# Peptides against a protein of PDB entry 5HOI, part 78

Target 1, 351 residues: chain A of PDB entry 5HOI
Amino acid sequence: FRYMPFSPAGTPFGFTDRRYLTMNEVGYVSTVKNSEQYSITVSFFDVGRFREYHFEDLFGYDLCFLNEKGTLFGQSKTGQIQYRPHDSIHSNWTKIIPLQAGERITSVAATPVRVIVGTSLGYFRSFNQFGVPFAVEKTSPIVALTAQNYRVFSVHYSQFHGLSYSLSELGTSSKRYYKRECPLPMSLPNINSDMKKDANLDYYNFNPMGIKSLFFSSYGDPCIFGSDNTLLLLSKWRSPEESKWLPILDSNMEIWKMSGGKETTDIHVWPLALAYDTLNCILVKGKHIWPEFPLPLPSEMEIRMPVFVKSKLLEENKAILNKKNEIGADTEAEEGEEDKEIQIPVSMAAE

## One batch from the design tools (peptide; aimed at target 1 L283 K285 E300)

Design b1_p27_1_s1 (made by RFdiffusion4, then SolubleMPNN; from b1_p27_1, 13 letters changed)
Fold by OpenDDE base, seed 4:
Structure b1_p27_1_s1 (fold): chain B 351 residues (1-351), chain A 27 residues (1-27)
Amino acid sequence: as target 1 above (351 residues)
Amino acid sequence: DLEETKKLIAELRAKRPRPAKPVDINA
C-alpha cells in the first residue's frame, strides 16, 4: 500500500498531460503539464459570481481544495502549501509544512476560516485562513480531508483496522470531536474484481482508497462516495451513540434504472456535492470512471434509498407489461418491438 | 432504520428550493 495525495473528486492524468486537481459545487481546478512546469486553472460553475484565473505552478501541486473564498494547493512530497483567494483584495500566502523522512501530505482542506493539512504519519495541522497555525495533533494516518466552516471530516487508514473517520470542530481555543477515529463502513477497491479494465488500474494507482469524493452536505452532514459508487451520509453525528452511515444513493442502480434496466459500463457518476436531496455530479461517458476534458455540465441526481433488487424490478416490469398487453389485446395494432424502456413506477421512485 | 432514512430524504427534499434538474444519461 502507498499513501497517495487525495483531493475531493480529483482525477488522474491517465495518458494525458492534464487532470483535475479537485472539483466540487463551486468549480473545478485543472492542471496541465508543460515540460517541468504546470499551468493551473481555477474555473467556476457560477461564472457570474466568480472569474476564472490561472497561474504557473513551478512546484507541481498534487493536492487541492476549492471553496467559495479561495483555493488551497499542496505539494505532497515537499510539504509546500499555497492559499490563493479568488479576490484580489486578499494576498496569496505560501508555507512549508515540515515533513519527516518518507512523510507525505495526503490531503488538504480549506474553508473561509480554516486551513487543514493531513499527513501519511497522521499529523493533523490546522491554520486560519491567513496561514497562522493553531495546532498540530497526532492521529492515525490521514488519507482524506474535507471541511465546512469550522467542521472537519477526516478519513484515516490503518493497515490493521482499515478505514476510520473523525468529525471535529476547530473552534478558536480547542478542537472538539463529535466522532474520533470511528470505523468507516466503506468498502475498499477490490483489485481482483475491479481491475479487469486497465483504466481501473490507473485510477487505483492514483487513488488506492477508492474515495472518489468526500464533502459536507448543504446541511453540514459528512458525505463520502467510494469505489462502490454508493453515497454514504453520516446521520445523527451530534449524538455519538446514534451516529450511523446511511446509504442514500446507489448511483450504479440509478444509472441502471435510467438505462431501462440495461447493464451499462460506459456511464459513470462522478460526485461533486450533496445539495438538499440531490447529488450534484458529473455524468461521465466512456471507459474512464472520471471526467475528461472538457468537463461536462453538472447533473442533479435525486437521492434514493438503495432498497430495490434488479431481479424484482425486472419481474414487476414484465408483470406490468403483460397486464398492459392483456388489457390492450382487443386492438390488433402490430406496434413493433420498440425498445420498451423499463418505466420504474413513481411509487418505487419515491422509496 | 429504513424509516429514518426515508424521513431524512423526505426532509431534505422538502427543503429543496427548486425542482431538480432532469438527469439525461443520453446528453
Scores: peptide ipSAE 0.451, ipTM 0.906, DockQ to the pose 0.800
OpenDDE base, seeds 1, 2, 3, 5: peptide ipSAE 0.447, 0.449, 0.449, 0.449; ipTM 0.905, 0.906, 0.905, 0.905

Design b1_p27_1_s2 (made by RFdiffusion4, then SolubleMPNN; from b1_p27_1, 13 letters changed)
Fold by OpenDDE base, seed 5:
Structure b1_p27_1_s2 (fold): chain B 351 residues (1-351), chain A 27 residues (1-27)
Amino acid sequence: as target 1 above (351 residues)
Amino acid sequence: DLEETKELIAELKAKAPRKAKPVNILA
């Protein structure tokens, strides 16, 4: 296993000179190779609130985290990090994270009040928004980070124990754990089943954990979106004994419903955020499971409990169509070839 | 488990602001 730099919803270069370093509900960060240099662009979905900006990257930043106040960049091998506020009021700052031989920065996160750096050796480094260090903690190897306000969701990997997670709060004086290295019930990508397309091998080499993104919901619940395209939410995390991961959306099932019950292989969900009851996402059309350039507009997908079986929905729809054809034999109304969207019964849309 | 997931989804839906109609990108 090789530790790779992880950023939320980051994309590989593939066969191109460009990729997304990260994307979320705020915007997207792209990088373009230009000979030995990189050009980074920070773009926003709310163009009225934020101004797009670009800069030359001489370091080859491979880690990124975007928030409402700034962008954190990191270089996994050198240990360099840079924070760039979106406003001109606050200055950019750069710091080098000390790395041991073979250690990599694996993930970075930033909120308006905290900066977090995680490494392949399990060093968890916390800073304020100005790069002043609070603490260094040794944990299991960190593979992914996200943060909201003072809260941090970290994913850990052990060769012996697989995936675990921590949920912590970084106060002014101390770190509090709500969860500490608890088992994460997420499946790793299956090389034998998923690697039938060369594009999936490229993505696996970029992200061997298959974590497309992780974020906090608008209500502050930890969310993760794996290679299985299922959105997991950590419920009741304030009660250590009652806390559990809930599957709240099967995006493959929702694509299948939207396609009128047709198996599609060219539509993919790319997760951005959970806003209330909707997954904010990019609907990707094409061979690659990740968005290319230009970035499509974000879509909203309503969360739904994954309890429906495709066979039952197809049988119910056939029964409805047969009843309509039996009743419709007496009325010659030219109902035109309107694409008969599978009317999901309103009862199943309200559940 | 199913009940708690239903309760959570119902709570999220009840707290959601009344959104405008989603733009169907498949149209």
Scores: peptide ipSAE 0.235, ipTM 0.709, DockQ to the pose 0.653
OpenDDE base, seeds 1, 2, 3, 4: peptide ipSAE 0.233, 0.234, 0.233, 0.234; ipTM 0.712, 0.711, 0.710, 0.712; seed 4 fails the geometry check

Design b1_p27_1_s3 (made by RFdiffusion4, then SolubleMPNN; from b1_p27_1, 15 letters changed)
Fold by OpenDDE base, seed 2:
Structure b1_p27_1_s3 (fold): chain B 351 residues (1-351), chain A 27 residues (1-27)
Amino acid sequence: as target 1 above (351 residues)
Amino acid sequence: DLEEGKKLLEELRAKRPRPAKPVDILA
């Protein structure tokens, strides 16, 4: 296993000179290779609230986190981090994170009040928004981070125990844990089944954990979107004994429903954020499971518990069609049985 | 789990300030 730099909804270069370093509900950060340097652009969905900006990157930033106040950049190998406020009133700052031999920064997160750095050796480093350090903690190896206000959602990896997660609050005086290295019931990418497509191999090499994104919901609940395209939400995290991961959306099932029950292999959900009961996402069309350039406009997908089984829905629809045929309703043409659009019951489309 | 999930979704939906944008998978 190789630790790779993770950023929320980051994309690989693939065969191109450009990729998204990160994207969320605020905007998207792109980088373009330009000889020995990179050109970084920070773009926003709300163009009335924020002004797009760009800069030349001589360091080759491979980590990024975007929030409403600034962008954090990181270089996984050198340990350099840079925070760039969106407002020119506040100064940019740069810092080098001390790394041991073979250690990598694996993820970075930033809120308006905290900067967090996680490493492949499990160093958890916390700073204020000005890069003043608060603490260094040793945890299990960190593979992903996100943060909202003072809260941090961290994903850890052990070769023996697989994925775990922590949920913590970074107060002024101390770190509080709500969850500490608890099992994360997320499926890892299946190398044997999914790797038959070159595009899936390229993405796996970029992101071996298959974590497309992780974020806090609009209500401050930890969310994770894995390679299985299922959105997991951590329910009741304030009550340690009652806390559970809820699968709140199977995006493959929702695409299948929206396609009238046709198997589609060219439509993919790329997660940005959870706003109320809607997944803010990019609908990706084509060979790659990630968005290319230019970025499509975000879509809002209503979240639904994955309670329906495709086979049962297909059987129920076949039974309805057979009953219609028995009742002698008009000979609308024999469009082949495979092309009949599945009437999803309006109740299943409204629940 | 299902009941908790349904209740959560109802609570999230009830707090939504606007209708969800239609998802056009054909666009």
Scores: peptide ipSAE 0.320, ipTM 0.860, DockQ to the pose 0.772
OpenDDE base, seeds 1, 3, 4, 5: peptide ipSAE 0.318, 0.317, 0.319, 0.318; ipTM 0.859, 0.859, 0.859, 0.858

Design b1_p27_1_s4 (made by RFdiffusion4, then SolubleMPNN; from b1_p27_1, 15 letters changed)
Fold by OpenDDE base, seed 2:
Structure b1_p27_1_s4 (fold): chain B 351 residues (1-351), chain A 27 residues (1-27)
Amino acid sequence: as target 1 above (351 residues)
Amino acid sequence: DLEETRKLLAELRAKRPRAPRPVDINA
């Protein structure tokens, strides 16, 4: 296993000179290779609220986190981080994170009030939005971070215990844990079955944990989207004994439903955020499971508990079609039996 | 519990601002 730099919804270069460093509901950060340099562009979905900006990157930033106030950049090997406010009122700042031999920054997160750096040795470093340090804590190796306001969702990896997570609040004087290195019930990428396609191997080499993204919902619940394309939400996290991960969307099942019950291998969900009851995502069409350039417009996918079995839905749809045929509705729709879209009953769409 | 998950999903739906979804009919 190799620790790779992780950013939420970041994409690999693949065979191209460009990739997304990160993307979420606010926007997307792209980087383009230009010889030994990089050109970084910070783009926004709300073009009325924000102005796109670009800069030359001489450091080769491989970590990024975008929020509504600024962008945090990091270089995994050198330990350099840079915070760039979106406004021109606040100054950019740069800092070097001290790294031990072989240590890497694995993830960075930023809110309007906190900057967080996680490392392959489990150093958790917290700062204010001006780069003033609050604390350094030693945890299990950090593989992913996200943050909202004062809250941090961290994913940890152990070779012996697999994935764990922490949920913490970074107050002014102290860190509070709601969850501390608890088991994370996320499936890891299956190397033997899924790596037969070169595109899957390229993505695995970029992101060996298969975490496509992690974020806080609009209600402040931790969410994670793994390689299984299932959205997990941490419910009741304020009650230590009642907290559980809920599968709230099987995106493969939703694509299958949207395709009229046809198995599709060329449509992929790329997660951005959970806004209320909808996954904000990019629908990716093509060979790669990640978005290419230009970025498609974001789509909304309604969250649904994965309780349906494909076979039962097909049987129910056949039973509905047979009943419609028995009721003697007119013959004109000779569209072949194979192309009939599965009408999901409105009652099942509302559950 | 399925009922608890349904309650959570119902709460998420109920709090959603009723902005008209742009139904992109052309996808």
Scores: peptide ipSAE 0.077, ipTM 0.650, DockQ to the pose 0.545
OpenDDE base, seeds 1, 3, 4, 5: peptide ipSAE 0.074, 0.071, 0.066, 0.076; ipTM 0.638, 0.637, 0.649, 0.637

Design b1_p27_2_s1 (made by RFdiffusion4, then SolubleMPNN; its pose is not in this set)
Fold by OpenDDE base, seed 3:
Structure b1_p27_2_s1 (fold): chain B 351 residues (1-351), chain A 27 residues (1-27)
Amino acid sequence: as target 1 above (351 residues)
Amino acid sequence: DELEELLKELEERREERRKKLLELINS
């Protein structure tokens, strides 16, 4: 086993000179290999909100995280990280993360307020958005990270215990755990069954955990999309004893149902984000399970949220709209996000 | 009235997304 650099929805080079470093609901970051250099492009789905930009990468960044305020880059072997705000008003910054012999940065995440670096030795490093360090913690080996606001979802790997996860909040003074290295009930890629196709071997070598992406939902719930193409959502994470992973979408089964039961072995879901009751994704048609170039337009797959969640979401959206209409433009009211945990009643109706 | 209209608009947008996804799957 080798720890590989992970970025959300990142793609391998394969036999090409180009790949996606990361993609999500905001946009996609591509890199093109030009001899000894790389050209990086940061592209956005909302072309009215953001302008695409390019730069020359002399370091060979193999880690990336995109958010609405900037892009974090990392080099897994050298420990170099760079944060690039999308707005030119804010300066880019670069830092070198000290790595031990054989240590790799395995994942990076960035929010508008936090930068997180995880390593193959389980060093968890936290920074503010300006690269000022908060803390260094020793955890189990980190294989994937995502973050939203102050919350961090981390995936860990042990050769003895398999996959685990943590959910934490990075305050100014301390790290709080909601979950700490709890078992993650995600299937690892099966080398013997899946490796019959060369494309699966190439992807396994790029991402041996099979984690296509991880993100927070629009409601702040940790989501993970594995090699089994099942979207898992962590429900009830505020209640440590009641927390459970919910299989909210089997994307292979959904594609199969939608096709009318046709063979859809050439259609692949590439996850971007979960917004309300829709999985934002790229539909990939072809031999490779990942999107090639040019990137297809995103698609939305409906998740079967129970009717009771729909009514509650409508009431909440009405309450938000009514509050926005009553609050004239000037007060940055700290909307205390009432942390209303959405109970997704998975009716496992065995049809 | 307003809740039923919002529910109807939400259902219409869902049907459009389902149709678009079906077209992409069957293409």
Scores: peptide ipSAE 0.105, ipTM 0.685, DockQ to the pose 0.498
OpenDDE base, seeds 1, 2, 4, 5: peptide ipSAE 0.185, 0.087, 0.086, 0.103; ipTM 0.740, 0.670, 0.666, 0.683; seed 1 fails the geometry check

Design b1_p27_2_s2 (made by RFdiffusion4, then SolubleMPNN; its pose is not in this set)
Fold by OpenDDE base, seed 4:
Structure b1_p27_2_s2 (fold): chain B 351 residues (1-351), chain A 27 residues (1-27)
Amino acid sequence: as target 1 above (351 residues)
Amino acid sequence: SLEELLERLREERRAERRRRLKERINS
């Protein structure tokens, strides 16, 4: 296992000279290799609210976090970080995070009020939006970070304990934990099953944890989307004893339903954000499980608990079709593209 | 009522989101 730089919904280069450093509901950050340098572009989905900008990257930033106020960049090996406000009124700042021998920045996060740096040795460094340091804490090795306002969702990895998570609030004077290094019930990528496709090996080498993204929902609940294409939401995190991970969406199951029960291997969900009851995502078509260039327009997928078995749904849909045919309902109703969706019977939808 | 209008608007938005998603999956 190697600690790799993680950014939310970041993509590998693959066989190309370009990749997404990060993407979310605000926009997407791309980098292009140009000989000895990189060109970074910060693009936005709301083109009326924000202006796209670019700059030359001489450092080779491999970490990124985008928010509504700015973009945080990091270089995993050198420890350099840069914050770039979207508004030109606010100054860019750069600093170097001191790293020990073999230590890497593994993840960075930024909110309008906090900057967070996590490392492979478990150093958790917090700053304000101007790069003024608050604290350094030693935790288990950090593999992923996201933040919303003052809250931080961190994912940790131990060779002995696997994945854990923390949920903390970064006040002005102190860090509060709601959850501290609790087990994260996320499946790791299965090397033996998934590595049959070259594209999966490339992705695994880029992201060995298989965490496609992590974010806070619009309600401020931690969300994580793993290699199993299941969206997990941390429910009731304010009540430590009641807190549980909910599998609120099996994206493979939803694609399967919407495709009319076809096994599709060329359609993938790439998560951006959870807004209320909808996953904002990119539908990826093709060989790679990640979006390529140009970036497709975002799609909205409704969250649904994966309570159904495919075989039962297929049997029930066949039984419904057979009953419709027996009743002599005129089959001249145009087999509109609507009839291809695997419907959930009303009897099963009420549970 | 205002509530019934808001509910209908939510249902219409849900139906439209599902339609667009289905079209994109099957295209």
Scores: peptide ipSAE 0.398, ipTM 0.859, DockQ to the pose 0.913
OpenDDE base, seeds 1, 2, 3, 5: peptide ipSAE 0.393, 0.396, 0.389, 0.397; ipTM 0.857, 0.858, 0.854, 0.858

Design b1_p27_2_s4 (made by RFdiffusion4, then SolubleMPNN; its pose is not in this set)
Fold by OpenDDE base, seed 5:
Structure b1_p27_2_s4 (fold): chain B 351 residues (1-351), chain A 27 residues (1-27)
Amino acid sequence: as target 1 above (351 residues)
Amino acid sequence: EEEEERRKKEEERRKERRERLKELINK
């Protein structure tokens, strides 16, 4: 097993000279190989709020985190990190993270008030927005990080225990845990079934955990989107005993419904963020499960608990089709509104 | 008034993003 650098919604190079380092609701960061150098571009979905900017990368940054105030870059092997504010008021800063032999930075996160670095040996390093260190903690190996304000959602991997997660708050004097290395009920990529397609193997080599993205919702709930294309939300995380992962969207099911039950094996959801009751995402059509260049416009999917199993809906639709064929009548069967799409009450996320 | 106009503009943007989703799936 090899720990790979992870960034939220980052894409592989594949057979190209370019990839997305990260993307979310704010924008997208791309890198292009140019001989021994890289050119990085930071682009925004709200072009009125921020100006696109670019710079030459001599370090080969393979880690990125974008927020509303700046972009954090990291180099997994050298330990170089750079923070670049989007405004010209604040200065860029660089720092070398000390790495042991064979240690890699596996993920980085940044908020307007915190910078977090996670490593393959499980070093969790916290800084302020100016790169001043607060603490170094030893955890299980970190494979992914996201952060919102003072909160950090971390994903850990152990060869013996699989995936776990932590949810913590980084105060000025102390780290509080809401969750500490609890089991994460996310499906890992199935090498035997999914790797029959070369494009899936390329993505697996880039991201062996299959975590397409992780983020906090607009309500501050940890969200994760795995290789199964299910959006999981951590509900009631303030109560350690009541906290549970909710499968709030099966994106494969929703695409299938929206297609009118057609085969949609070439349509893929690429997650960006969860805003209220909608997943902000990129729809990808084609061979690759990740967006290529140019980036398509973001789409929104309404979150709904998968009340219906695809198999049951297929059986019901097949039964309706068989009845229509027997009756020979062009009865426009009124789409009976009885698909009670149980909207997850917004209250389940906010408590 | 301004907050209600902002809400309407956000609902319209939401509707347009849902329509784009439907168009992309049906193409």
Scores: peptide ipSAE 0.096, ipTM 0.685, DockQ to the pose 0.317
OpenDDE base, seeds 1, 2, 3, 4: peptide ipSAE 0.095, 0.042, 0.032, 0.042; ipTM 0.695, 0.640, 0.641, 0.630

Design b1_p27_3_s1 (made by RFdiffusion4, then SolubleMPNN; its pose is not in this set)
Fold by OpenDDE base, seed 4:
Structure b1_p27_3_s1 (fold): chain B 351 residues (1-351), chain A 27 residues (1-27)
Amino acid sequence: as target 1 above (351 residues)
Amino acid sequence: EEEEERERRREEKRKRFAERVAELLAE
């Protein structure tokens, strides 16, 4: 087993000089190999909101995380990280993460307020958006990271215990755990069955965990999309006793249904984000399970699972809040109610 | 009304997705 640099929805070079470092709902980051250097392009789906930019990469960044405010880059071997705001008003910053012998940065994540670095030895390093360090924690080896606002979803790997996950909040003074190194019920790539196609071997060598992407939903729920093409969502994570992974989408089955039951073995879902009850994804046709160049337009896949109950309950809670506000109840209690876990009634979670 | 409009938007999303799958199957 080898720890490889992971970025959400990143693609291998394969036999090309180009790959995607990362992609999500905001956009996509590509790198082109030019002899000994790389050219990086940061592209956006909302071309009206964001301007595409490029730069020469002399370091060979192999880690990336894109958000609405900037792009975090990392070099897994050297420990170099760079944050580039999209707005030219804010300065880029670069930092070297100290690595031990044989240690690699395995994943990086960035929000508008936090930067997170995870390593193959399980060092979890947190920073603010300006690269000011908060803490260093020792965890199980980190293989993947994503973050939204102050929340971090981390995936860990142990040779003895397989995959685990943590869900944490990075406050100003302390890290809170909602989940700490709990078992992750995600299937690992099966080397013997899946490697019958050379393209699957190339992808496995790039990403041995088979995690195509991980993200937070628009509702702040941790999501992971594995090699089995199943989207898992962590439900009820604020309630430790009720928290569970929901298989909210089998993407292969959904493509098969949408085809009218035709053979769809050459059509692949590449996950970007979960917005409400809609998976944003790239549909890929061909031998490779990942998108090539040029990037196709994103597709929207509807999810028929309990996430719909959450949207209704959010609207009902907003309607209840609006009714309370019309009745003249004191405004100070409102900021604390939005972060209450919407209790999905047990009866609707069984469909 | 709002629920019917939401269901209509979902059906439109499903239709667009099915059309895109059909396009890819025809290639």
Scores: peptide ipSAE 0.475, ipTM 0.904, DockQ to the pose 0.532
OpenDDE base, seeds 1, 2, 3, 5: peptide ipSAE 0.473, 0.474, 0.473, 0.474; ipTM 0.901, 0.904, 0.903, 0.904

Design b1_p27_3_s2 (made by RFdiffusion4, then SolubleMPNN; its pose is not in this set)
Fold by OpenDDE base, seed 4:
Structure b1_p27_3_s2 (fold): chain B 351 residues (1-351), chain A 27 residues (1-27)
Amino acid sequence: as target 1 above (351 residues)
Amino acid sequence: MEEALREAEREEKRRKLAERIAELLKE
């Protein structure tokens, strides 16, 4: 086994000089190899809000995370990281993460308020958006990271225990765990069945864990999309004993249904984000399971899970809150209400 | 009214997805 640099929805070079470093709902970051240098382009889906930009990469960044405020880059071997705000008003910053012999940065994540670096030795490093360090924690080896606001979803790998995950919140003074190195019920890529095609071997060498992407949903639920093309969502994560992974979408089955039952073995879903009840994704045709160049337009795939119930319950709770405010009831708005776990009725979780 | 709008938006999303899959199946 080899720890490889992971970025959400990142693609291999394959037989080309170009790849996507990362992609999500905000946009996509591409790199092109030019001799000893790389040219990086940061592109956006909303061209009205953001302007595409490019720069020359002298470091060979192999890690990337894109958010609405900036792009984090990392070099897995050297420990170089760079944060580039999309707005030119804010300065870029660069740091070197100290790495031990053989240590690699395996994943990076950035929110508008936090920067996170994970390593093959399990060093979890946290910073603010300006690169001021908060803490260094030792965990199990980190293989993937994503973050939303103050929350971090980390995937860990042990040769003895397989995949685990953590869900944590990075406050100003302390890290809180909602989940700490709990078993992750995701299947690893099957070397024997899938590797009959050279293209699958190339992808396995790029990403041995088969994690195509991980993200937080629009509701703040951790999501992971593995090699089995199943979208898993972590439900009830605020309740440690009730927390469970839900297979909310079999994307192969959904493509098959939407085709009218045709053979769809060469149509692949490449996950970007989960917005409400809709998976934003790229549909890919061909031998490679990842998008090539140019990037196809995103597609929307509906999920059958009662995220609709969660949205209705959120709307109902907002409507109840607004009515309470209109009635002049001095119910102290408990500052904690945004974090109240919306209990999905047990009856709807079984359909 | 809102539920009918949401269902219409879902049907439109499903239609677009089915069309895109049908395009990819012709390639």
Scores: peptide ipSAE 0.571, ipTM 0.926, DockQ to the pose 0.525
OpenDDE base, seeds 1, 2, 3, 5: peptide ipSAE 0.570, 0.570, 0.568, 0.570; ipTM 0.926, 0.926, 0.923, 0.926

